# Ledger of designs, part 115: peptides against a protein of PDB entry 4DOW

Target 1, 157 residues: chain A of PDB entry 4DOW
Amino acid sequence: TFSWVGRPLPNRKQFQQMYREICMKINDGSEIHIKVGQFVLIQGEDNKKPYVAKLIELFQNGAEVPPKKCARVQWFVRFLEIPVSKRHLLGRSPPAQEIFWYDCSDWDNKINVETIIGPVQVVALAPEEVIPVDQKSEETLFVKLSWNKKDFAPLPP

## One batch from the design tools (peptide; made by RFdiffusion4, then SolubleMPNN)

Design b2_p25_6_s2 (from b2_p25_6, 14 letters changed)
Fold by OpenDDE base, seed 3:
Structure b2_p25_6_s2 (fold): chain B 157 residues (1-157), chain A 25 residues (1-25)
Amino acid sequence: as target 1 above (157 residues)
Amino acid sequence: DKEKEEQEKRKEILEKNAEKALAAE
């Protein structure tokens, strides 16, 4: 289950109540708090790795009946999601921990919070920085570049 | 087109995710 933490933030958007933080209650009864600006794993295809997203907004959409708890996100893509014919444009074989900032608007960036699996650590690196792949850091994802369906590029500022 | 296929795949998954019931929250 998901519940809002704190009072709604001031905003001028009609039918929307914006929040800074949401609480996710998991199976063992423990709670995980997730805030705007953090990275999360989103439910993907059952037999595939989950999607990765950065939370941009948390809001209750009162325009929907019944109201839904939603998030607006910035998407990332995994290398295996890049078309095979264009993977060579990277010029290297990326480690499994590397993801790419998705610089397109093709995908709906509004999600239901119930599709959030949990938080994940994403670290931005310069191109020359080495991605650590030791056992202790295997759960951390790293981003160096963006992908805009045409080519890889430096991360947006 | 493989690019189109990947885009479509994610769109389909996101659509399925959008259909999840509120009771799951």
Scores: peptide ipSAE 0.472, ipTM 0.821, DockQ to the pose 0.464
Fold by OpenDDE base, seed 4:
Structure b2_p25_6_s2 (fold): chain B 157 residues (1-157), chain A 25 residues (1-25)
Amino acid sequence: as target 1 above (157 residues)
Amino acid sequence: DKEKEEQEKRKEILEKNAEKALAAE
């Protein structure tokens, strides 16, 4: 169950109400609040690791009947999602915790909030920084580079 | 084209997610 937190933000978009925060109720009855700018896990392929995304906007789409709670996201990709033929371009074997900023617009970046599994911690690192891979930080993901379907590159500004 | 196949795969999953959400609503 998802519900908006707070009042709608000022918005010029017709039929859309913007929000800063959404509340997700989980199975045990507890509530998790997720805000714009945070990172989330999105339902992926069954029995596969979920997708990772940064929340850019939270909005209710009133143009739909019934209105839908939506989010606009910046996608990330996992190394194993990158085509096998292109993986060598990284020049190294990344740790499992590394993800890549998806620098393309060919994927729909609007999602239904109901596909959100939960929040996740994503930390941006400089290329020279070492990813701290330990049991305590296994839940934390790290991003150093972008992927644009052609090559890896420094993170966008 | 492996790249094309992977792109289509994610697109399909996202579409499936959208459908599931609609069904749940």
Scores: peptide ipSAE 0.468, ipTM 0.818, DockQ to the pose 0.431
Fold by OpenDDE base, seed 2:
Structure b2_p25_6_s2 (fold): chain B 157 residues (1-157), chain A 25 residues (1-25)
Amino acid sequence: as target 1 above (157 residues)
Amino acid sequence: DKEKEEQEKRKEILEKNAEKALAAE
């Protein structure tokens, strides 16, 4: 289950209440608090790795019946999701932990919070920095570049 | 078109996610 933490943030959207934090209750009864600006795993295709996203906004959409708890996200893509014909543009074989900032707007970036699997650590690296592959970083994802369906580009500073 | 196929696949999954209750709110 998901519940809002704190009071709504000031906004002028008629049917939306915005929040900074949401609480996710897990099956064992424990709770995880997720905040705007953090990274999350989103349910993907069955038997596939989940999608990765950065939370931009948390809001309840009162225009829907019943109202839904939603999030606005910035999407990332995994290398294997990039078309085979374009993968060569990277010029290297990326480690499994590398993801790419999706620099397009053709995907809906509004999600239901109930599709959030949990938080994930994402670390931005400079192109020359090495992605660690030790046990401490095995669950950490790393981003160096963006992907805009045409080419890869360095992330802005 | 492979690019179109992958894009449509993601869109399809997102639509399914929007329609299905995957977890209790």
Scores: peptide ipSAE 0.469, ipTM 0.824, DockQ to the pose 0.459
Fold by OpenDDE base, seed 1:
Structure b2_p25_6_s2 (fold): chain B 157 residues (1-157), chain A 25 residues (1-25)
Amino acid sequence: as target 1 above (157 residues)
Amino acid sequence: DKEKEEQEKRKEILEKNAEKALAAE
């Protein structure tokens, strides 16, 4: 169950009510508040790791019937999702905790909030910084580079 | 084309996600 937190933000979009924060009620009855700018796990393929996204906007789409709670996101991609033929372009074997900023616009970046599994910690690192692989940081994901379907590149400014 | 295949996989999942019922919230 998802519910808006706070009042709608001022915006210029006629049929959208924008919000800064949403409340996610999970099965045990506890509540998690998620805000714009935070990172979330999104339902992926069955029996596969979830997608990772940064929340850019939270909004209710009034153009739909009934109105739907939505989010606009910046996608990340996991190494295993990169085509096998292009993985060598990274020049190294990344740890499982590394993800890549998806620098393309061919994926729909509007999602239903009900596809949000929960929050996740994503840390941006400089290329020279070491990604910790110890058990203490297994829940944290790290991003150093972007992926634009052609090559890896430094993170966008 | 492996690249196209991976793109199609993700697009398919996103389409399925888009069809999730509002009651799932």
Scores: peptide ipSAE 0.471, ipTM 0.822, DockQ to the pose 0.459; fails the geometry check

Design b2_p25_6_s3 (from b2_p25_6, 14 letters changed)
Fold by OpenDDE base, seed 2:
Structure b2_p25_6_s3 (fold): chain B 157 residues (1-157), chain A 25 residues (1-25)
Amino acid sequence: as target 1 above (157 residues)
Amino acid sequence: SELEEEKKKRKEILEKNAEKALAAL
């Protein structure tokens, strides 16, 4: 169950109300608050790892009946989501914790918030920095590069 | 193309999951 936290933000869109924060109630009754700017896991294909995204907008679409709670996201891609024919362009075998900033606008970047599994930590690293693999940060994902469907490129600060 | 198929696949998966999630509410 998802519910808005706080009052809607100033918005020029006629049928949309924007918010800074949403509350996710999980099975044990506890609540997780997720804010714009945080990173989330989104339900993916069955038997595969979830998608990763950065929340850039939270909004309710009042033009739909019933109104839907939505998010606009910046997508990341996992290495295994990249076409097999293009993976060699990375020039290395990435660790499982590495993700890539999707640098294209051709994908739909609107999701239903109900598909959010939960928050995730994403840390940006310089290309020369080593991805730490420890138990405490095992769930932390790391990004060094962008992917634009043609090639990998350094992620600007 | 391989890239277009991946795009389409992601969209379809997200839509399918959204429908399931909304139905569970």
Scores: peptide ipSAE 0.503, ipTM 0.889, DockQ to the pose 0.707
Fold by OpenDDE base, seed 1:
Structure b2_p25_6_s3 (fold): chain B 157 residues (1-157), chain A 25 residues (1-25)
Amino acid sequence: as target 1 above (157 residues)
Amino acid sequence: SELEEEKKKRKEILEKNAEKALAAL
């Protein structure tokens, strides 16, 4: 179950109420608060790793009936989500914990918050920094590069 | 195009999961 936290933020968009924070109540009754700017796991393909995204906006879409709790996100991509024919452009075999900033605007970046699995830690690294692969870092994802459908590049500013 | 296929695939998966999630509420 998802519920808004706090008062709506000022916005100019018709039919939308924007929020800074949402509360996710999970099966054991515990609550997790997720805020704009944090990273989340989103349900992916069955039997595959979940999608990874950064929350850009949280909003209720009042144009829909019933109103939907939505998020606008910045997508990341996992290496295995990149077309096979393009993977060689990385020039290395990335660890499983590496993800890539999707540097294109052609993907739909609106999601239903109900597809959020939970928060995840994403750490930006310089290209020369080593991604730790020990158990203590198992839950952390790392990003060094962007992917723009044509090549890998340094992260956007 | 492989790229277009991936875009389409992601969209379809997200839509499918959204429907499932909403139905479970």
Scores: peptide ipSAE 0.510, ipTM 0.892, DockQ to the pose 0.666
Fold by OpenDDE base, seed 5:
Structure b2_p25_6_s3 (fold): chain B 157 residues (1-157), chain A 25 residues (1-25)
Amino acid sequence: as target 1 above (157 residues)
Amino acid sequence: SELEEEKKKRKEILEKNAEKALAAL
């Protein structure tokens, strides 16, 4: 169950109410608040790891019937989502916790909030910084580079 | 292309999951 937190933000878009925060109620009855700017896991393909994204906007789309709770996101990609023929461009075997900033605008970046599994911690690192692989930090994902469909590059400014 | 197929696949998966999630409400 998802519900908006707080009042709508000032917005010029017709039929859309923008919000700063949403509340996710999980199975045990506890609640998790997720804000714009935080990172989330999103349901992926069956038997595959979930997608990773940064929340850019939270909004209710009143143009749809019934109105839908939506988010605009910045996508990340996991290494195994990179085309097989391009993986060698990284020049190394990344740890499972490494993700890449998707540096293209060609993907649809609107999701339904109901597909959010939960929050996730994403930490940006410099290229020379070592990604910790201990079990205690297994839930934390790390990003060093962007992927622009052609090559890997430093993170965008 | 492989890249275009990835884009299409992601979109389709997201839409499918959205439909399932909404139906479960």
Scores: peptide ipSAE 0.503, ipTM 0.889, DockQ to the pose 0.710
Fold by OpenDDE base, seed 4:
Structure b2_p25_6_s3 (fold): chain B 157 residues (1-157), chain A 25 residues (1-25)
Amino acid sequence: as target 1 above (157 residues)
Amino acid sequence: SELEEEKKKRKEILEKNAEKALAAL
């Protein structure tokens, strides 16, 4: 169950109410609050790892019936989401915790918040920094590079 | 292309998941 936290932000978009925070109620009754700017796991393909994204906007789309709770996101991609033919361009075998900033605008970046699994920690690192890969940090993802469908590159500024 | 296929795949998966999630509410 998802519910908005706080009052809508002032916005100029018709039929949209923007929010800074959403509450996700978990099965055990506990609540997790997720804010714009945080990173989330989004339900992916069955039996696959979830998608990773940064929340850019939280909004209710009032143009739909019933209104939908939506988010605009910046996508990340996991290495295994990179086309097989292009993976060699990385020049290394990345750890499982590494994700890549998707540096393209061709993907739909709107999601339904109901597909959010939960928050996740994403840490940006310089290319020369070592990704700490240990069991204790398996919940943390790391981003060093972007992927622009053609090649890997340093993270955008 | 392989890239277009991935784009399409992601979109379809997200849509399917959205439908499932909404249906579960």
Scores: peptide ipSAE 0.507, ipTM 0.890, DockQ to the pose 0.699

Design b2_p25_6_s4 (from b2_p25_6, 13 letters changed)
Fold by OpenDDE base, seed 4:
Structure b2_p25_6_s4 (fold): chain B 157 residues (1-157), chain A 25 residues (1-25)
Amino acid sequence: as target 1 above (157 residues)
Amino acid sequence: DELEKEKEERKKILEKKAEEALAAL
């Protein structure tokens, strides 16, 4: 169950009410608040790891009937989402915690908030920095590079 | 065409998951 937190932000778009925060109610009755700018896990294919994204906007789409709670996101990709034929371009075997900034506009960056599994910590690192991989940090994802379907590159500014 | 196909594929997956999530409520 998802519900908006706080009052809507000043309207920027027709039929859309923007919010800064959304509340996700979990099965045990606890609540998790997710804000714009945070990173989230999004349901992917069955038996696959969830997608990773940064929340850019939270909005209710009033153009739909019934209105839908949506988000605009910046996608990340896991290494295993990259085509096998191009994985060698990284030049190394990344740890499981590494994700890549998806630097393409071909994907739909709008999601339904109901697909959000929960928040996740994503830490940006310089290419030369070592990803701290330990059991304690397995929940944290790290990003060093972008992926633009052609090659890996430094993160966009 | 490949670009559009990939875009649609991801969209379909997400939409399907959204529907499943709603149905589970």
Scores: peptide ipSAE 0.123, ipTM 0.685, DockQ to the pose 0.717
Fold by OpenDDE base, seed 5:
Structure b2_p25_6_s4 (fold): chain B 157 residues (1-157), chain A 25 residues (1-25)
Amino acid sequence: as target 1 above (157 residues)
Amino acid sequence: DELEKEKEERKKILEKKAEEALAAL
């Protein structure tokens, strides 16, 4: 169950109410608050790992019937989401905790909040920094590079 | 066409998951 937290933010978009925070009620009855700017796991295909995204906006879309609780996101990609033929461009075998900033606009960046599994920690690292695979929880993801469907590059500013 | 197909596939997956989540409530 998802519910808005706080008052709607001022905006000029017709049929949309924007929010800073949403409350997610989980199975044990506890609540998790998720805010704009945080990172989340989103349901993917069956038998596949969930998608990773950064929340850019939280909004209720009143143009839909019934109104939907939505988010706009910046996508990340897991290494296994990158085409097999291009994985060699990384020049190394990444740890399972590494993700990449998706530097393309060809994916739909609007989601329904009901697809959010929960929050996740994403840490940006410099290229020379070592990912602490055996030092930190595998629940923490790390990003060093972007992927633009052509090659890997430094993170965008 | 391939680019649009990829975009639509991801959208469909997310929409399907959303529908399943709502139906489970």
Scores: peptide ipSAE 0.113, ipTM 0.681, DockQ to the pose 0.744
Fold by OpenDDE base, seed 1:
Structure b2_p25_6_s4 (fold): chain B 157 residues (1-157), chain A 25 residues (1-25)
Amino acid sequence: as target 1 above (157 residues)
Amino acid sequence: DELEKEKEERKKILEKKAEEALAAL
C-alpha cells in the first residue's frame, strides 16, 4: 500500500496534487519512504528483471475516478532491452549491473506508484571508470552512457 | 521497426502490471 507523506507542494497544474515523498508499506509491515529524485525498480515482464527509473514527480491525478497515485519518471534501460540489432554499437559486453539513461521523450513516463517494487541505488560513472563486479556491489546499478534509440552517448549534462 | 516494437511492448507490460497491482490491493 502507498500513502502520501507531507503536504502537497505548490502546483499550477489543475487536478493534480504534487508531493515530495511517498510511503510504501511492505508485506512484513515495514515502511519505506521514497522521494522525488530517487531511483526505483518498477515491475517488468514476468520472470524478467524489473525496469529502472528515476522519480521526477509524484502526484495524485484528480482527473481520474478514483484519483490515482502516480509518478513521472526518467527511464533507464537495461542492455537486454536494447534491440538486438543495435547492441553491437556499445562495442563491449557490459556487466549485468550496467544500465543506460534513456535519452528520448517518446516513451510514456507516467506510472502508477503501485508498480514500484522498491528503491534501488544507481551510481553515475565516467566512461573510463570501471564498474565493480563484486558481491559488495551486486545491489547497485551503474550508468555511464545514454541511449537515444540510435546510438550510445555520454550522459546528459 | 524494432525500436517501435520495443516501445509498444514496454507500454503494454507497464499497463498490464498497473492493472495487476491495482487488483491486488
Scores: peptide ipSAE 0.120, ipTM 0.683, DockQ to the pose 0.691
Fold by OpenDDE base, seed 3:
Structure b2_p25_6_s4 (fold): chain B 157 residues (1-157), chain A 25 residues (1-25)
Amino acid sequence: as target 1 above (157 residues)
Amino acid sequence: DELEKEKEERKKILEKKAEEALAAL
């Protein structure tokens, strides 16, 4: 169950109410609060790792009946989401914790908040920085590069 | 439901990309 936290943010978008924060209620009764700017895991195929995204906007879509709780996201991709034929372009074997900024507009970046599994920590690193894979940070994801369906590039500012 | 729909849509996108990459070989 998802519910808005706080009052809607001032905005001029017709049929949309924007929010800063949403509450995710879990089966055990506990609650997780997720804010704009945080990173989340989005449920994918059952036997696959979840998708990774940064929350850009939280909004209720009043154009739908009933209104839907939605988010606009910046997508990330895991290495295994990149076509096999292009993985060699990275020039190295990435650790499992590495993700890539998806630098394309061909994916729908609007999601239903009900697809959110929970928050995740994502840390931006310079190319020369080492990903601490063997540390207790196995749950932390790291991003160094972007992927634009053609090649890898430096991370956008 | 909406959750399954979203998952399926994302899956289709990724599968399409994979197929396109194979076709380009």
Scores: peptide ipSAE 0.142, ipTM 0.728, DockQ to the pose 0.067

Design b2_p25_7_s1 (from b2_p25_7, 11 letters changed)
Fold by OpenDDE base, seed 4:
Structure b2_p25_7_s1 (fold): chain B 157 residues (1-157), chain A 25 residues (1-25)
Amino acid sequence: as target 1 above (157 residues)
Amino acid sequence: SPTVKLKESLKTLEEMIKELEEKRK
């Protein structure tokens, strides 16, 4: 169950109410609050690994009947999601915790909040910074570069 | 359920990490 937290932000778009935070209720009755700017795991296709995304906007789409709770996201990709033929372009073997800013517009960046699995911690690092790879950081993802389906590049400003 | 999905997601990430670490040996 997903519910909005707080009052809607000033309306910038017709038929859309924008929010800063959403509450995800879990089976045990506990609640997880997710805010704009945080990172989340998004349900993939059946038997597919979850996607990683940054929440850019949370909004209720009033144009739909019934209204749907939606989010606009910035996608990230895992190294293994990159075509095998192009992985060599990275020039190194990344740790499993490394993800890449998806710098393409071919993916729909609007999702239903119901596809959110939960929050995930993502930390941006400079290329020269070392990604800590230990058991303590196994739940933390790191991003240094972007991927635009052609090559890797420094993160967008 | 969200709980199951979250747990599965985390497990998947952990598995990926382990697999990659093993491949690096």
Scores: peptide ipSAE 0.031, ipTM 0.579, DockQ to the pose 0.028
Fold by OpenDDE base, seed 3:
Structure b2_p25_7_s1 (fold): chain B 157 residues (1-157), chain A 25 residues (1-25)
Amino acid sequence: as target 1 above (157 residues)
Amino acid sequence: SPTVKLKESLKTLEEMIKELEEKRK
């Protein structure tokens, strides 16, 4: 179950009510609050691994009947989601914790909040910085580069 | 929890990468 936290933010978008925070109620009755700007795991198709995304907007879409709780996201991709024929372009074997900023517009960036699994920690690093692979960092994902379906590039600002 | 699920997913990914690397040798 998902519920809005707080009052709608002032905006001029027709049929949309924007929010800063959403509450996710889990099976044991506890609640997890997620805010705009945080990173989340999104449910994949069938047995596929979860997607990683940054929350850009949280909004209720009043144009739908009934209204739907939605989010706009910035997508990230895992190395194994990149086509096999293009993986060599990275020039190295990345750790499992590395993800890439998806720099393409072909993916729909609007999601239903019901697809959110939960929050995850993502840390941006410079290319020369080492990705920690110790027990303390096993729960953290790291991003150094973007992927635009053609090549890897430095992270956008 | 999402954290636990992520950790499990990472282990699986690491195993997959290892298998792929072994097959490429």
Scores: peptide ipSAE 0.023, ipTM 0.518, DockQ to the pose 0.023
Fold by OpenDDE base, seed 1:
Structure b2_p25_7_s1 (fold): chain B 157 residues (1-157), chain A 25 residues (1-25)
Amino acid sequence: as target 1 above (157 residues)
Amino acid sequence: SPTVKLKESLKTLEEMIKELEEKRK
């Protein structure tokens, strides 16, 4: 189950109540708090691999009946999600932990919080920085570049 | 459940990492 943490933030958007933090209750009774700005794994369609996203907004959509807990996200894309015909544009074989900032607006960036699987660690690196391939950091994802469906580019400022 | 989903997700990521490592070799 998901529940809001704290008071709603002041906003100008009609039919939306914004929050900074949401609480995810797990079956064992433990709670995980997720905040705006953190990275999360989003449930894929069917048996697809999870998506990676950064939370940019948490809000309750009052336009729906009943109101739904939603999030606006910045999507990231895995190398294997990039069309095969364009993968060569990277010019290198990326480590398994590397993901890319999705720099397109064609994807719906609104999600239901119920699709959130849990938090994930994502670290931004400069292009010259080496991505650790050690077994110690297998749970950490790294981002160096953006992908805009045309080419790879440095991360947005 | 969230716990199950999280565990499955982690496994999937590990598998992805393994697959990519194999392709790099």
Scores: peptide ipSAE 0.031, ipTM 0.578, DockQ to the pose 0.029
Fold by OpenDDE base, seed 5:
Structure b2_p25_7_s1 (fold): chain B 157 residues (1-157), chain A 25 residues (1-25)
Amino acid sequence: as target 1 above (157 residues)
Amino acid sequence: SPTVKLKESLKTLEEMIKELEEKRK
């Protein structure tokens, strides 16, 4: 169960009510609050692995019937999501925790909040910084580069 | 349930990590 936290933010969009935070209720009665700017795992399609995304907007879509709780996201890709034929372009074997900023517009950036599996920690690193490879860091994802389907590049400014 | 989904997602991440580690070996 998802519910909005706080009051709607002022916006000029006719059919959208924007929010800063949403509450995800867990079966044990606990609640997880997710805010704009945080990173989340998104449910994959048909046995596919979860996607990684940064929440950029949370909004109620009043144009849909019934109204839907939605989010706009910035997508990230895991190394294994990159075509096998292009993985060599990285020039190194990345740790499992490394993800890449998806720098393409071909993916739909709107999701239903119900597809959110949960929050995940993502840390941006400089190219020279070493990604920790230990058990404690296995749950933390790291991003150094972007991927635009052609090549890897430094993160957008 | 949300709890199950979260748990499954973590397992999936672990599996991916394992897969990548195996490829490095």
Scores: peptide ipSAE 0.031, ipTM 0.584, DockQ to the pose 0.029

